# Ledger of designs, part 33: peptides against a protein of PDB entry 5LHZ

Target 1, 78 residues: chain A of PDB entry 5LHZ
Amino acid sequence: QLLKSVFVKNVGWATQLTSGAVWVQFNDGSQLVVQAGVSSISYTSPNGQTTRYGENEKLPDYIKQKLQCLSSILLMFS

## One batch from the design tools (peptide; aimed at target 1 Q16 L67 L70)

Design b2_p26_7_s4 (made by RFdiffusion4, then SolubleMPNN; from b2_p26_7, 14 letters changed)
Fold by OpenDDE base, seed 2:
Structure b2_p26_7_s4 (fold): chain B 78 residues (1-78), chain A 26 residues (1-26)
Amino acid sequence: as target 1 above (78 residues)
Amino acid sequence: VEEDRELLQEIRRLVAELQRQQQLEA
């Protein structure tokens, strides 16, 4: 269930869910989901493929870029 | 990998903090 949605110019939409997760829908069609209390994050590519990333793996650069963006967005929510 | 781990941990921390704040507002 949606709690709060924020439009981020040139990025997309960021939504806080009642579950405690944050869901970002990027303009390129990709998505990120970060859930409070969960060690991994979920990335969905524009083609619908979902991959989970944890703490012990190298992140693709495009993922890191989106995470850096997400970091800024999360500060906006506070 | 260490830098990537730190990034993930930062994100997760921020999300957790956001959740706590929302719970306080509820």
Scores: peptide ipSAE 0.670, ipTM 0.903, DockQ to the pose 0.812
OpenDDE base, seeds 1, 3, 4, 5: peptide ipSAE 0.670, 0.668, 0.669, 0.670; ipTM 0.904, 0.903, 0.903, 0.903

Design b2_p26_8 (made by RFdiffusion4)
Pose (drawn by RFdiffusion4):
Structure b2_p26_8 (pose): chain A 78 residues (1-78), chain P 26 residues (1-26)
Amino acid sequence: as target 1 above (78 residues)
Amino acid sequence: SSSSSLQQSQRESISNKIDLFLSNSS
């Protein structure tokens, strides 16, 4: 289920799953899950609360920031 | 080699999906 986990300083951990999903554990206690075939993203706050967002929903600013950092992480993997 | 190509293709699909989320939220 898990592939190689990569440490990114000042950000956190990034991990690729066998399902094609990416799971990011940020240093602020939040987590983010995305999948290539799924039209939703999963965010978990530092307090353990999970919220799923759809592609047609306006996302909160901090979700967008974490998606930008994740985009940079995926870019460095090339 | 085939497994690494598949993992790279999955990363590129995920990047495109992130761009779609950011565009739709703008």

Design b2_p26_8_s1 (made by RFdiffusion4, then SolubleMPNN; from b2_p26_8, 14 letters changed)
Fold by OpenDDE base, seed 4:
Structure b2_p26_8_s1 (fold): chain B 78 residues (1-78), chain A 26 residues (1-26)
Amino acid sequence: as target 1 above (78 residues)
Amino acid sequence: SEQEKKLQEQLEAILKKIQRFLENSS
């Protein structure tokens, strides 16, 4: 269930779920889901393929960029 | 409310988690 959705210009939509997770839908069609207490993050490509990344693995640059973007969004959320 | 407080704490935890991911990947 959705609790709060925020439109971010030139980025997309960021939503906090009742689970506590944050779900970001980027303008390019990709998605990120990040939740505290879970050891991984979830990225869904525009083609709909979902990949989970662990805390200690090397991330693709485009994932890093989107995570950095999300961190900025979270500052807006709080 | 307690629910709002919990959600805010989760946001803070998510922020910290993201930073860990970025630092561990760099």
Scores: peptide ipSAE 0.665, ipTM 0.902, DockQ to the pose 0.875
OpenDDE base, seeds 1, 2, 3, 5: peptide ipSAE 0.664, 0.663, 0.664, 0.664; ipTM 0.902, 0.901, 0.901, 0.902

Design b2_p26_8_s2 (made by RFdiffusion4, then SolubleMPNN; from b2_p26_8, 14 letters changed; failed a check: near_copy:native)
Amino acid sequence: SSMEKQLQEQRQLILQKIQRFLENSE

Design b2_p26_8_s3 (made by RFdiffusion4, then SolubleMPNN; from b2_p26_8, 15 letters changed)
Fold by OpenDDE base, seed 4:
Structure b2_p26_8_s3 (fold): chain B 78 residues (1-78), chain A 26 residues (1-26)
Amino acid sequence: as target 1 above (78 residues)
Amino acid sequence: SSQQAKLEENRKKILEKIQKFLENSS
């Protein structure tokens, strides 16, 4: 279900899925999945634990940082 | 192409979604 993967220096890999989701695999071993039309985002820690966050939740700083990083990547894709 | 158009639309929507998450977390 991979559509296209892009290597981003000092970040990791960003992949567009056929579902429309964006999947980021960070160099620290964590992962982030964001899908338009879904009310939550998915974060997987380096140890493999996955947590979903709702759009009204208070996010941990490291999650906010990774979302900001993803935003930068997406802006570069334009 | 239709696929490219959808990818761009998704990219836009995901950017908006991320901003909403960050704003709501502030």
Scores: peptide ipSAE 0.654, ipTM 0.895, DockQ to the pose 0.900
OpenDDE base, seeds 1, 2, 3, 5: peptide ipSAE 0.654, 0.653, 0.653, 0.654; ipTM 0.895, 0.894, 0.894, 0.895

Design b2_p26_8_s4 (made by RFdiffusion4, then SolubleMPNN; from b2_p26_8, 15 letters changed)
Fold by OpenDDE base, seed 3:
Structure b2_p26_8_s4 (fold): chain B 78 residues (1-78), chain A 26 residues (1-26)
Amino acid sequence: as target 1 above (78 residues)
Amino acid sequence: SAQLQQQQQALQQILEKIQTFLENSS
């Protein structure tokens, strides 16, 4: 369930879940889920394809950019 | 509350995780 949702201008919506996860819905239609205690992250492309990435993988540049964006957004939940 | 502390701790863990991913992908 949802705990807190934040609208981020020119980015989309970021939501903290009661599970401890953060769920970002980007304006481009993609989604990113990062869960505390889980070694992987989940990315869903605009076409609905979901991919999980491990922490030692070489990430696509657009994923790195979205992660960096999320890092900045996390400050809005504190 | 304990629940609030847990949620804030989760955010910190996520932040650290993101940094790990970015560093390992560089």
Scores: peptide ipSAE 0.665, ipTM 0.904, DockQ to the pose 0.823
OpenDDE base, seeds 1, 2, 4, 5: peptide ipSAE 0.664, 0.665, 0.664, 0.664; ipTM 0.904, 0.904, 0.904, 0.903

## One batch from the design tools (peptide; aimed at target 1 Q35 V38 E55 L70)

Design b2_p27_3 (made by RFdiffusion4)
Pose (drawn by RFdiffusion4):
Structure b2_p27_3 (pose): chain A 78 residues (1-78), chain P 27 residues (1-27)
Amino acid sequence: as target 1 above (78 residues)
Amino acid sequence: STIETDWDSTTVTELHEKVQTFLTNSE
């Protein structure tokens, strides 16, 4: 289920799953899960609360920031 | 800068494009 986990300083951990999903554990206690075939993203706050967002929903600013950092992480993997 | 990894490059591209879909649709 898990592939190689990569540590990115000042950000946290990024992990690719066998399902084609990416799971990011940020240093602020939050988590983000995305999948290539799924039209939703999963965010978990530092308090353990999980919220799923759809592609057509206006996302909160911090979700967008974490998606941007994730985009940079995926970019460095090439 | 780049990071060495054994991740699947096709899947990584697809995920990057998917992430951009969320960022663009939220503008």

Design b2_p27_3_s1 (made by RFdiffusion4, then SolubleMPNN; from b2_p27_3, 12 letters changed)
Fold by OpenDDE base, seed 2:
Structure b2_p27_3_s1 (fold): chain B 78 residues (1-78), chain A 27 residues (1-27)
Amino acid sequence: as target 1 above (78 residues)
Amino acid sequence: MTIETDWDPEVVQKLLQKVQSFLDSSK
């Protein structure tokens, strides 16, 4: 289900999945999954706890920071 | 600078829109 994994300096690894998702494995041990066609995003903390956030939900700042980082990555690859 | 990848570009665009929407909605 992996399409391609890309190392991003000072960020970690970003992988596109055949499902239409991007999976980011951050250097701090956290993970973020965003999938086209799915209305929620998935964040996994370094301790392994996973939380899903809806598209109209107010996000914690650390989630917003990760999303902003992901946005920058996607822009580079677009 | 655009980086050439083997990623599906249509998916990339959809993801970009989604991420931006999440960020905008969380302001």
Scores: peptide ipSAE 0.645, ipTM 0.888, DockQ to the pose 0.838
OpenDDE base, seeds 1, 3, 4, 5: peptide ipSAE 0.640, 0.642, 0.644, 0.644; ipTM 0.886, 0.884, 0.887, 0.887

Design b2_p27_3_s2 (made by RFdiffusion4, then SolubleMPNN; from b2_p27_3, 11 letters changed)
Fold by OpenDDE base, seed 5:
Structure b2_p27_3_s2 (fold): chain B 78 residues (1-78), chain A 27 residues (1-27)
Amino acid sequence: as target 1 above (78 residues)
Amino acid sequence: STIESDWDPEVVEALLQKVQSFLKSSE
């Protein structure tokens, strides 16, 4: 179930789900899902491959960049 | 530039903490 979607210029769309997750659809075709109460994050590459990353795991730089972007989005609502 | 939305603020705070934790732990 979807709640409101937010358009972020030069980034993409961010949607809060009723499950307590945020779903980001980036302009490059990738996707990121972060959910409250879940210890991992989900990244889907533009080709559709999904990878889950756990807390305390070393992240690829492109994942860090997208998480930093998400952090900035969330700060606008905090 | 973003379009304002009426998100659940408790969820926003929880997600913010999670994301920041992931970023710090990956350093």
Scores: peptide ipSAE 0.659, ipTM 0.892, DockQ to the pose 0.676
OpenDDE base, seeds 1, 2, 3, 4: peptide ipSAE 0.657, 0.656, 0.655, 0.659; ipTM 0.891, 0.892, 0.891, 0.891

Design b2_p27_3_s3 (made by RFdiffusion4, then SolubleMPNN; from b2_p27_3, 10 letters changed)
Fold by OpenDDE base, seed 5:
Structure b2_p27_3_s3 (fold): chain B 78 residues (1-78), chain A 27 residues (1-27)
Amino acid sequence: as target 1 above (78 residues)
Amino acid sequence: MTIETDWDPETVQKLLEKVQSFLESSK
């Protein structure tokens, strides 16, 4: 179910799942899941609340920042 | 027991495109 987990300095851990998802565990305690073939992303706040965001939805700035970070991580392995 | 492997490049590319799409559509 798991592919290689990667430690990213000043970010946290990023894991690719066999499902086609990437799971990021940020140092602030939040989590982000993005999956190929799924039209939404999942963000879990440090307090455990999970919110799904759809395509074309206006995202909170902190979510955009997390996605920018994830983009950089993915580029490392592309 | 789970066997871990290196990241799949094809999946990485798909995810990258998705993330970029989300960022662009959110502007």
Scores: peptide ipSAE 0.646, ipTM 0.883, DockQ to the pose 0.361
OpenDDE base, seeds 1, 2, 3, 4: peptide ipSAE 0.633, 0.634, 0.637, 0.637; ipTM 0.884, 0.884, 0.883, 0.885

Design b2_p27_3_s4 (made by RFdiffusion4, then SolubleMPNN; from b2_p27_3, 11 letters changed)
Fold by OpenDDE base, seed 4:
Structure b2_p27_3_s4 (fold): chain B 78 residues (1-78), chain A 27 residues (1-27)
Amino acid sequence: as target 1 above (78 residues)
Amino acid sequence: MTIETDWDPEVVQKLLEKVQSFLDSSK
């Protein structure tokens, strides 16, 4: 269930879910879901393929870039 | 820059910590 969606310039849309997750829909068509209390993150590529990454897993650079972007967004909302 | 939202600020903080944890553990 969606709580609030926010448009972020040069990024896309960020939505907070009732589950306590944030769902980011990037302009490049990819998506990222991060949830507190969950040991993994979910990334969906532009082609629709979804992959989950664990907390101690070495991340691909493009995933780290998305997370860094999300970090900056969250800082703006804090 | 700060953007006012209707998001739960406690959740935002927890998510920020989660994201940072992932970034740190991936280095």
Scores: peptide ipSAE 0.623, ipTM 0.878, DockQ to the pose 0.884
OpenDDE base, seeds 1, 2, 3, 5: peptide ipSAE 0.619, 0.620, 0.619, 0.623; ipTM 0.875, 0.876, 0.873, 0.877

Design b2_p27_4 (made by RFdiffusion4)
Pose (drawn by RFdiffusion4):
Structure b2_p27_4 (pose): chain A 78 residues (1-78), chain P 27 residues (1-27)
Amino acid sequence: as target 1 above (78 residues)
Amino acid sequence: STLETDASTATIEALHEKVQLFLENSE
């Protein structure tokens, strides 16, 4: 289920799964899960609360920030 | 800067495009 986990300083951990998903554990206690075939993203706050967002929903600013950092992480993997 | 991973290039590219779709739709 898990592939190689990569540590990115000042950000956290990024892990690719066998399902084609990416799971990021940020240093602020939050988590983000995204999948290539799924039209939704899963965010978990530092308090353990999980919220799923759809592609057509306006996302909160911090979700967008974490998605931008994730985009940079995926870019550095090339 | 570059990093290494066990995921395929195609998986990385599909995930990057999916992330960008969420950012563009939220504008």

Design b2_p27_4_s1 (made by RFdiffusion4, then SolubleMPNN; from b2_p27_4, 12 letters changed; failed a check: near_copy:native)
Amino acid sequence: MTLETSASQEQIQALLAKVQSFLDSSK

Design b2_p27_4_s2 (made by RFdiffusion4, then SolubleMPNN; from b2_p27_4, 11 letters changed; failed a check: near_copy:native)
Amino acid sequence: MTLETSASQEQIQALLDKVQSFLESSK

Design b2_p27_4_s3 (made by RFdiffusion4, then SolubleMPNN; from b2_p27_4, 10 letters changed; failed a check: near_copy:native)
Amino acid sequence: MTLETSASQEQIDALLEKVQSFLEKSK

Design b2_p27_4_s4 (made by RFdiffusion4, then SolubleMPNN; from b2_p27_4, 10 letters changed)
Fold by OpenDDE base, seed 3:
Structure b2_p27_4_s4 (fold): chain B 78 residues (1-78), chain A 27 residues (1-27)
Amino acid sequence: as target 1 above (78 residues)
Amino acid sequence: MTLETSASQETIEALLNKVQSFLDSSK
């Protein structure tokens, strides 16, 4: 269930879920889901391919950029 | 580490920490 969706200029939409997750839908068509209590993050590319990354993995730069963006978004919610 | 969160504000803080952990671990 969706709790709240926020439009983020030049980024897309960020949604807080009742599950304890945050779901970002980026303007480029990609998606990122980070959930409390889950040790991995989920990235979905614009073509719909989903990849899960573990906490200690080396991440592609574009993923790191999106995570940094997500961090900024989360600060808006705090 | 896995943690259970019920409060939205607490959840946000947990998510912030998680995201930062991912970023730090990827450096």
Scores: peptide ipSAE 0.586, ipTM 0.875, DockQ to the pose 0.300
OpenDDE base, seeds 1, 2, 4, 5: peptide ipSAE 0.580, 0.579, 0.581, 0.582; ipTM 0.875, 0.875, 0.877, 0.876

Design b2_p27_5 (made by RFdiffusion4)
Pose (drawn by RFdiffusion4):
Structure b2_p27_5 (pose): chain A 78 residues (1-78), chain P 27 residues (1-27)
Amino acid sequence: as target 1 above (78 residues)
Amino acid sequence: MTDKELMQHIRNQVSDLHDKTMDTLNE
C-alpha cells in the first residue's frame, strides 16, 4: 500500500501509495490526500478533522497553499 | 489558474509519477 516516503525540509513528508494516491503529512499537523483517478481531495486539520473537497468547489486559501506546495513536491520528482 | 484547474493539474502530476514508478518496478 505504501511506497517510498520522502522528507522535504520546511514542508513535511510526502508518500506515494500503490493506488496511485499521494499522502502529504505537513509539519503543522495537517494532512492532504489526492488521487489521480478521483475528482476530490481529502484535507485533515491538525485537530484530526477531515474534510473532502470537490473539484468544482472554491477551496480555502490554506488548502490552495498546500496544493501549491504539493505541486512543487511533484515537480521536484522528475 | 482556477481551483478546478489546480486540482486537475495535480491529478495529472500524480498520474505521471505513478506511471514512472510502475516503469521503474517493471525494470

Design b2_p27_5_s1 (made by RFdiffusion4, then SolubleMPNN; from b2_p27_5, 16 letters changed)
Fold by OpenDDE base, seed 5:
Structure b2_p27_5_s1 (fold): chain B 78 residues (1-78), chain A 27 residues (1-27)
Amino acid sequence: as target 1 above (78 residues)
Amino acid sequence: MSDKELIQEIRKLVQELHEQQQRLQEL
């Protein structure tokens, strides 16, 4: 279930789920999912390819940018 | 921030958000 959804200008939609996950749908069609208690983040590219990244992995710059955006979004929820 | 620090920050924030939500549900 959805708890809260916020529209972020020039970014997309961010949704908090009852599961503890935060789901971001970016305007470019990509998505991020970060789940409470899960050590990796999930990125889905616009073509539907999903990649999981752990904290010890090298992140592509575009992922870092989206995570930095997410950190700002998360402050909106708290 | 390093990649590791960034992931850790995100995970922490999401965890805290979830815990806040859980506390609200318990009220």
Scores: peptide ipSAE 0.708, ipTM 0.919, DockQ to the pose 0.750
OpenDDE base, seeds 1, 2, 3, 4: peptide ipSAE 0.708, 0.708, 0.707, 0.708; ipTM 0.919, 0.919, 0.919, 0.919

Design b2_p27_5_s2 (made by RFdiffusion4, then SolubleMPNN; from b2_p27_5, 13 letters changed)
Fold by OpenDDE base, seed 5:
Structure b2_p27_5_s2 (fold): chain B 78 residues (1-78), chain A 27 residues (1-27)
Amino acid sequence: as target 1 above (78 residues)
Amino acid sequence: MSDKELIQQIRKLVKELHEKNLQKLAE
């Protein structure tokens, strides 16, 4: 279930779920999902392809940028 | 930050956020 959803200027929408997930829908059509207690992050590209990244994997630069953005959003929520 | 540090930071923040939400729900 949806707990809280906020519009983030020049980013998109960020949603907190009761499950503990944070879901960001970016303006470019991509998505990030980070679930509390799950070791990997989920990235969905605009074409719908989903990739999971663990902490020991090399991150594409565009993923790093979006995670840095997510970090700022998370600080905003708290 | 390294890739590992970035992922760990995100995971920590998400965990803390969820815990805060659970605390609010329990009140």
Scores: peptide ipSAE 0.732, ipTM 0.928, DockQ to the pose 0.716
OpenDDE base, seeds 1, 2, 3, 4: peptide ipSAE 0.732, 0.732, 0.731, 0.732; ipTM 0.928, 0.928, 0.928, 0.928

Design b2_p27_5_s3 (made by RFdiffusion4, then SolubleMPNN; from b2_p27_5, 15 letters changed)
Fold by OpenDDE base, seed 5:
Structure b2_p27_5_s3 (fold): chain B 78 residues (1-78), chain A 27 residues (1-27)
Amino acid sequence: as target 1 above (78 residues)
Amino acid sequence: MSDKELIEEIRKLVKELYEKQLKELAE
């Protein structure tokens, strides 16, 4: 269930779920899901393909950019 | 930041956010 949603200009929507997950829906159609207590981050591309990235995996630059964006977004919830 | 540091930072922030949520529910 949704707890809080925040519109981020030129980025998209970020939603905090009651489960502890944070869900970001980017304007390009991609999505990020990061859940508390889960060791991997989920990225869904605009075509619907989902990839999970762990702490020791090499991240594509576009993923790093989105994660850096997410870091800033998280400040909007606290 | 390295990829590892970035992932860890995100995980930490999300965890802290959730813990804050749980704290509020417990009050």
Scores: peptide ipSAE 0.662, ipTM 0.902, DockQ to the pose 0.735
OpenDDE base, seeds 1, 2, 3, 4: peptide ipSAE 0.661, 0.661, 0.659, 0.661; ipTM 0.901, 0.902, 0.900, 0.902

Design b2_p27_5_s4 (made by RFdiffusion4, then SolubleMPNN; from b2_p27_5, 14 letters changed)
Fold by OpenDDE base, seed 4:
Structure b2_p27_5_s4 (fold): chain B 78 residues (1-78), chain A 27 residues (1-27)
Amino acid sequence: as target 1 above (78 residues)
Amino acid sequence: MSDKELIEEIRRLVAELHEKIQKELAE
């Protein structure tokens, strides 16, 4: 269930879910899902391929950039 | 900031956000 969706200029939409997840839908068609209590993050490419990344994995630069963006968004929610 | 630290920061922020919401809903 959706709690709140926020439009972020030049980024896309960020949604808070009642489950504790934060779901970001980027303008390029990619998506990030980070859920409270889950150690890995979920990235879905514009082509619909989903990859999970743990904290000990080396992140592609484009993933790091999106996570840095997400960090800024989350700070706005707090 | 390392990749691990970045993910940990994100996870922390998400957890804190969720806790705030749950606290508010419980009031």
Scores: peptide ipSAE 0.606, ipTM 0.884, DockQ to the pose 0.719
OpenDDE base, seeds 1, 2, 3, 5: peptide ipSAE 0.603, 0.606, 0.604, 0.606; ipTM 0.883, 0.884, 0.883, 0.884

Design b2_p27_6 (made by RFdiffusion4)
Pose (drawn by RFdiffusion4):
Structure b2_p27_6 (pose): chain A 78 residues (1-78), chain P 27 residues (1-27)
Amino acid sequence: as target 1 above (78 residues)
Amino acid sequence: SFSEKAATKPTLNEQLHAVVNGFLETP
């Protein structure tokens, strides 16, 4: 289920799953899961609360920041 | 959808990146 986990300083951990998903554990206690075939993203706050967002929803600013950092992480993997 | 558009990419990383960028570009 898990592939190689990569540590990115000042950000956290990024991990790719066998399902094609990416799970990011940020240093602020939050987590983000995305998947290539799924039109939703999963965010978990530092308090353990999980919220799923759809592609057509206006996302909160911090979700977009984490998505941007994730984009940069995926870019460095090439 | 973002996932349908991203399915045309050659690699899984490109597909994931395209899906993430779809969320970033959505107003």

Design b2_p27_6_s1 (made by RFdiffusion4, then SolubleMPNN; from b2_p27_6, 12 letters changed)
Fold by OpenDDE base, seed 5:
Structure b2_p27_6_s1 (fold): chain B 78 residues (1-78), chain A 27 residues (1-27)
Amino acid sequence: as target 1 above (78 residues)
Amino acid sequence: SAAAAAAKEPTLLQQLLAVVQSFLDTP
């Protein structure tokens, strides 16, 4: 369930879910989901393919870049 | 008897940041 959505210029939409997750929908059609207390992330590519990455797993650089963006968004609300 | 001390839990935001940072710090 959606709690709050924020439009982020040159990024897309960032949404806080009642579950404690944050869901970012990027302008390129990709998506990231991070959940509080869960040491994994979910990435959905523009073509709709979803991949879950666990802790200690190396991420592709293009996903790390999007995570860095997400981190910046979160820090702006801290 | 003395009251037990309790640690304050991180906020949801802090928990999210911790998850994100753990992946960013993983080579």
Scores: peptide ipSAE 0.650, ipTM 0.911, DockQ to the pose 0.315
OpenDDE base, seeds 1, 2, 3, 4: peptide ipSAE 0.649, 0.648, 0.649, 0.649; ipTM 0.911, 0.911, 0.911, 0.911

Design b2_p27_6_s2 (made by RFdiffusion4, then SolubleMPNN; from b2_p27_6, 10 letters changed)
Fold by OpenDDE base, seed 4:
Structure b2_p27_6_s2 (fold): chain B 78 residues (1-78), chain A 27 residues (1-27)
Amino acid sequence: as target 1 above (78 residues)
Amino acid sequence: SAAAAAASKPTLLEQLLAVVQSFLDTP
């Protein structure tokens, strides 16, 4: 379930889920989902293809960039 | 007797940041 959604200028929408996950919907149509306590992330490309990355797995740079953005968003709400 | 430092339970935000940072730190 959705708990709270916030609009982030020039980024998109960030949503907190009741599960403890954060869901970011980027303006380019891609998405990231990170779950508290779970060492994996889910990335959905603009075409809808979803890939799950596990711990110790190297991310493509373009995903790292979005993850860094997500980190910045999280820090803004701290 | 050494002083005992008790770590507080991490917030959900801290847990999320930990997951994110773990991936960012993975070369």
Scores: peptide ipSAE 0.668, ipTM 0.915, DockQ to the pose 0.332
OpenDDE base, seeds 1, 2, 3, 5: peptide ipSAE 0.667, 0.666, 0.666, 0.659; ipTM 0.915, 0.914, 0.914, 0.915

Design b2_p27_6_s3 (made by RFdiffusion4, then SolubleMPNN; from b2_p27_6, 11 letters changed)
Fold by OpenDDE base, seed 4:
Structure b2_p27_6_s3 (fold): chain B 78 residues (1-78), chain A 27 residues (1-27)
Amino acid sequence: as target 1 above (78 residues)
Amino acid sequence: SAAEEAAKEPTLLQQLLAVVQSFLDTP
């Protein structure tokens, strides 16, 4: 499932999965998974609780911030 | 051209960005 992992300074690790998804492991222990073609995201809190958010669903600000970070990472490689 | 660009299939990266941006744009 693991394709490639890269260290991102001041963020953590970003991993490409063979599925086409991107998995970010933040320094605070939280995680985000985004899958191409899937209008949902998966967030895992530092305590290990995972929540899936669907399209048109408002994200908590703290998750939005992490998603913005992920966006920045992706844009760096665009 | 614009038509050529519109006809191009999105890259995997673009698809990921689209998902991310959709959530960022959701108030």
Scores: peptide ipSAE 0.649, ipTM 0.916, DockQ to the pose 0.379
OpenDDE base, seeds 1, 2, 3, 5: peptide ipSAE 0.649, 0.649, 0.648, 0.648; ipTM 0.915, 0.915, 0.915, 0.915

Design b2_p27_6_s4 (made by RFdiffusion4, then SolubleMPNN; from b2_p27_6, 9 letters changed)
Fold by OpenDDE base, seed 4:
Structure b2_p27_6_s4 (fold): chain B 78 residues (1-78), chain A 27 residues (1-27)
Amino acid sequence: as target 1 above (78 residues)
Amino acid sequence: SLAERASKKPTLLEQLLAVVQGFLDTP
């Protein structure tokens, strides 16, 4: 259920899902999923381990960096 | 108008940005 995929230079691929989520596949092999209306995120490390973080959890800096990157990607479509 | 602005729902993009910014703004 993919709607649109865009290649982002030096980042990876970002895909909009029919569910209202955005799925980012980073060049380092990690992945990030953010869903509209859901105050949590899913991060998959390069080794395939997936962790879900709630809105009040402190994120590791490397994940915050990827979220910042995602924010920039989203703004490309604003 | 005020009524129009009050009635408008956030776009998907705005909703996604809200989630992301929520995390980025959390210490």
Scores: peptide ipSAE 0.656, ipTM 0.921, DockQ to the pose 0.359
OpenDDE base, seeds 1, 2, 3, 5: peptide ipSAE 0.656, 0.656, 0.655, 0.648; ipTM 0.921, 0.921, 0.920, 0.921

Design b2_p27_7 (made by RFdiffusion4)
Pose (drawn by RFdiffusion4):
Structure b2_p27_7 (pose): chain A 78 residues (1-78), chain P 27 residues (1-27)
Amino acid sequence: as target 1 above (78 residues)
Amino acid sequence: SVTEDQELLHTIRTQVSELTTRTEEEE
């Protein structure tokens, strides 16, 4: 289920799963899960609360920031 | 905007697909 986990300083951990998903554990206690075939993203706050967002929803600013950092992480993997 | 958010999500989904393909090819 898990593949190699990569540490990115000043950001946190990024992990690729066998399902094609990416799970990021940020240093602020939040988590983000995305999957290539799924039209939704999963965000977990530092307090353990989980919220799923759809592609057509306006996302909160901090979700977008984390998605941008994630995009940079995926870019450095090439 | 919603459009900018969609573009960002689609870009990430493409990247995740490309990373999965590369990982499968390496295996």

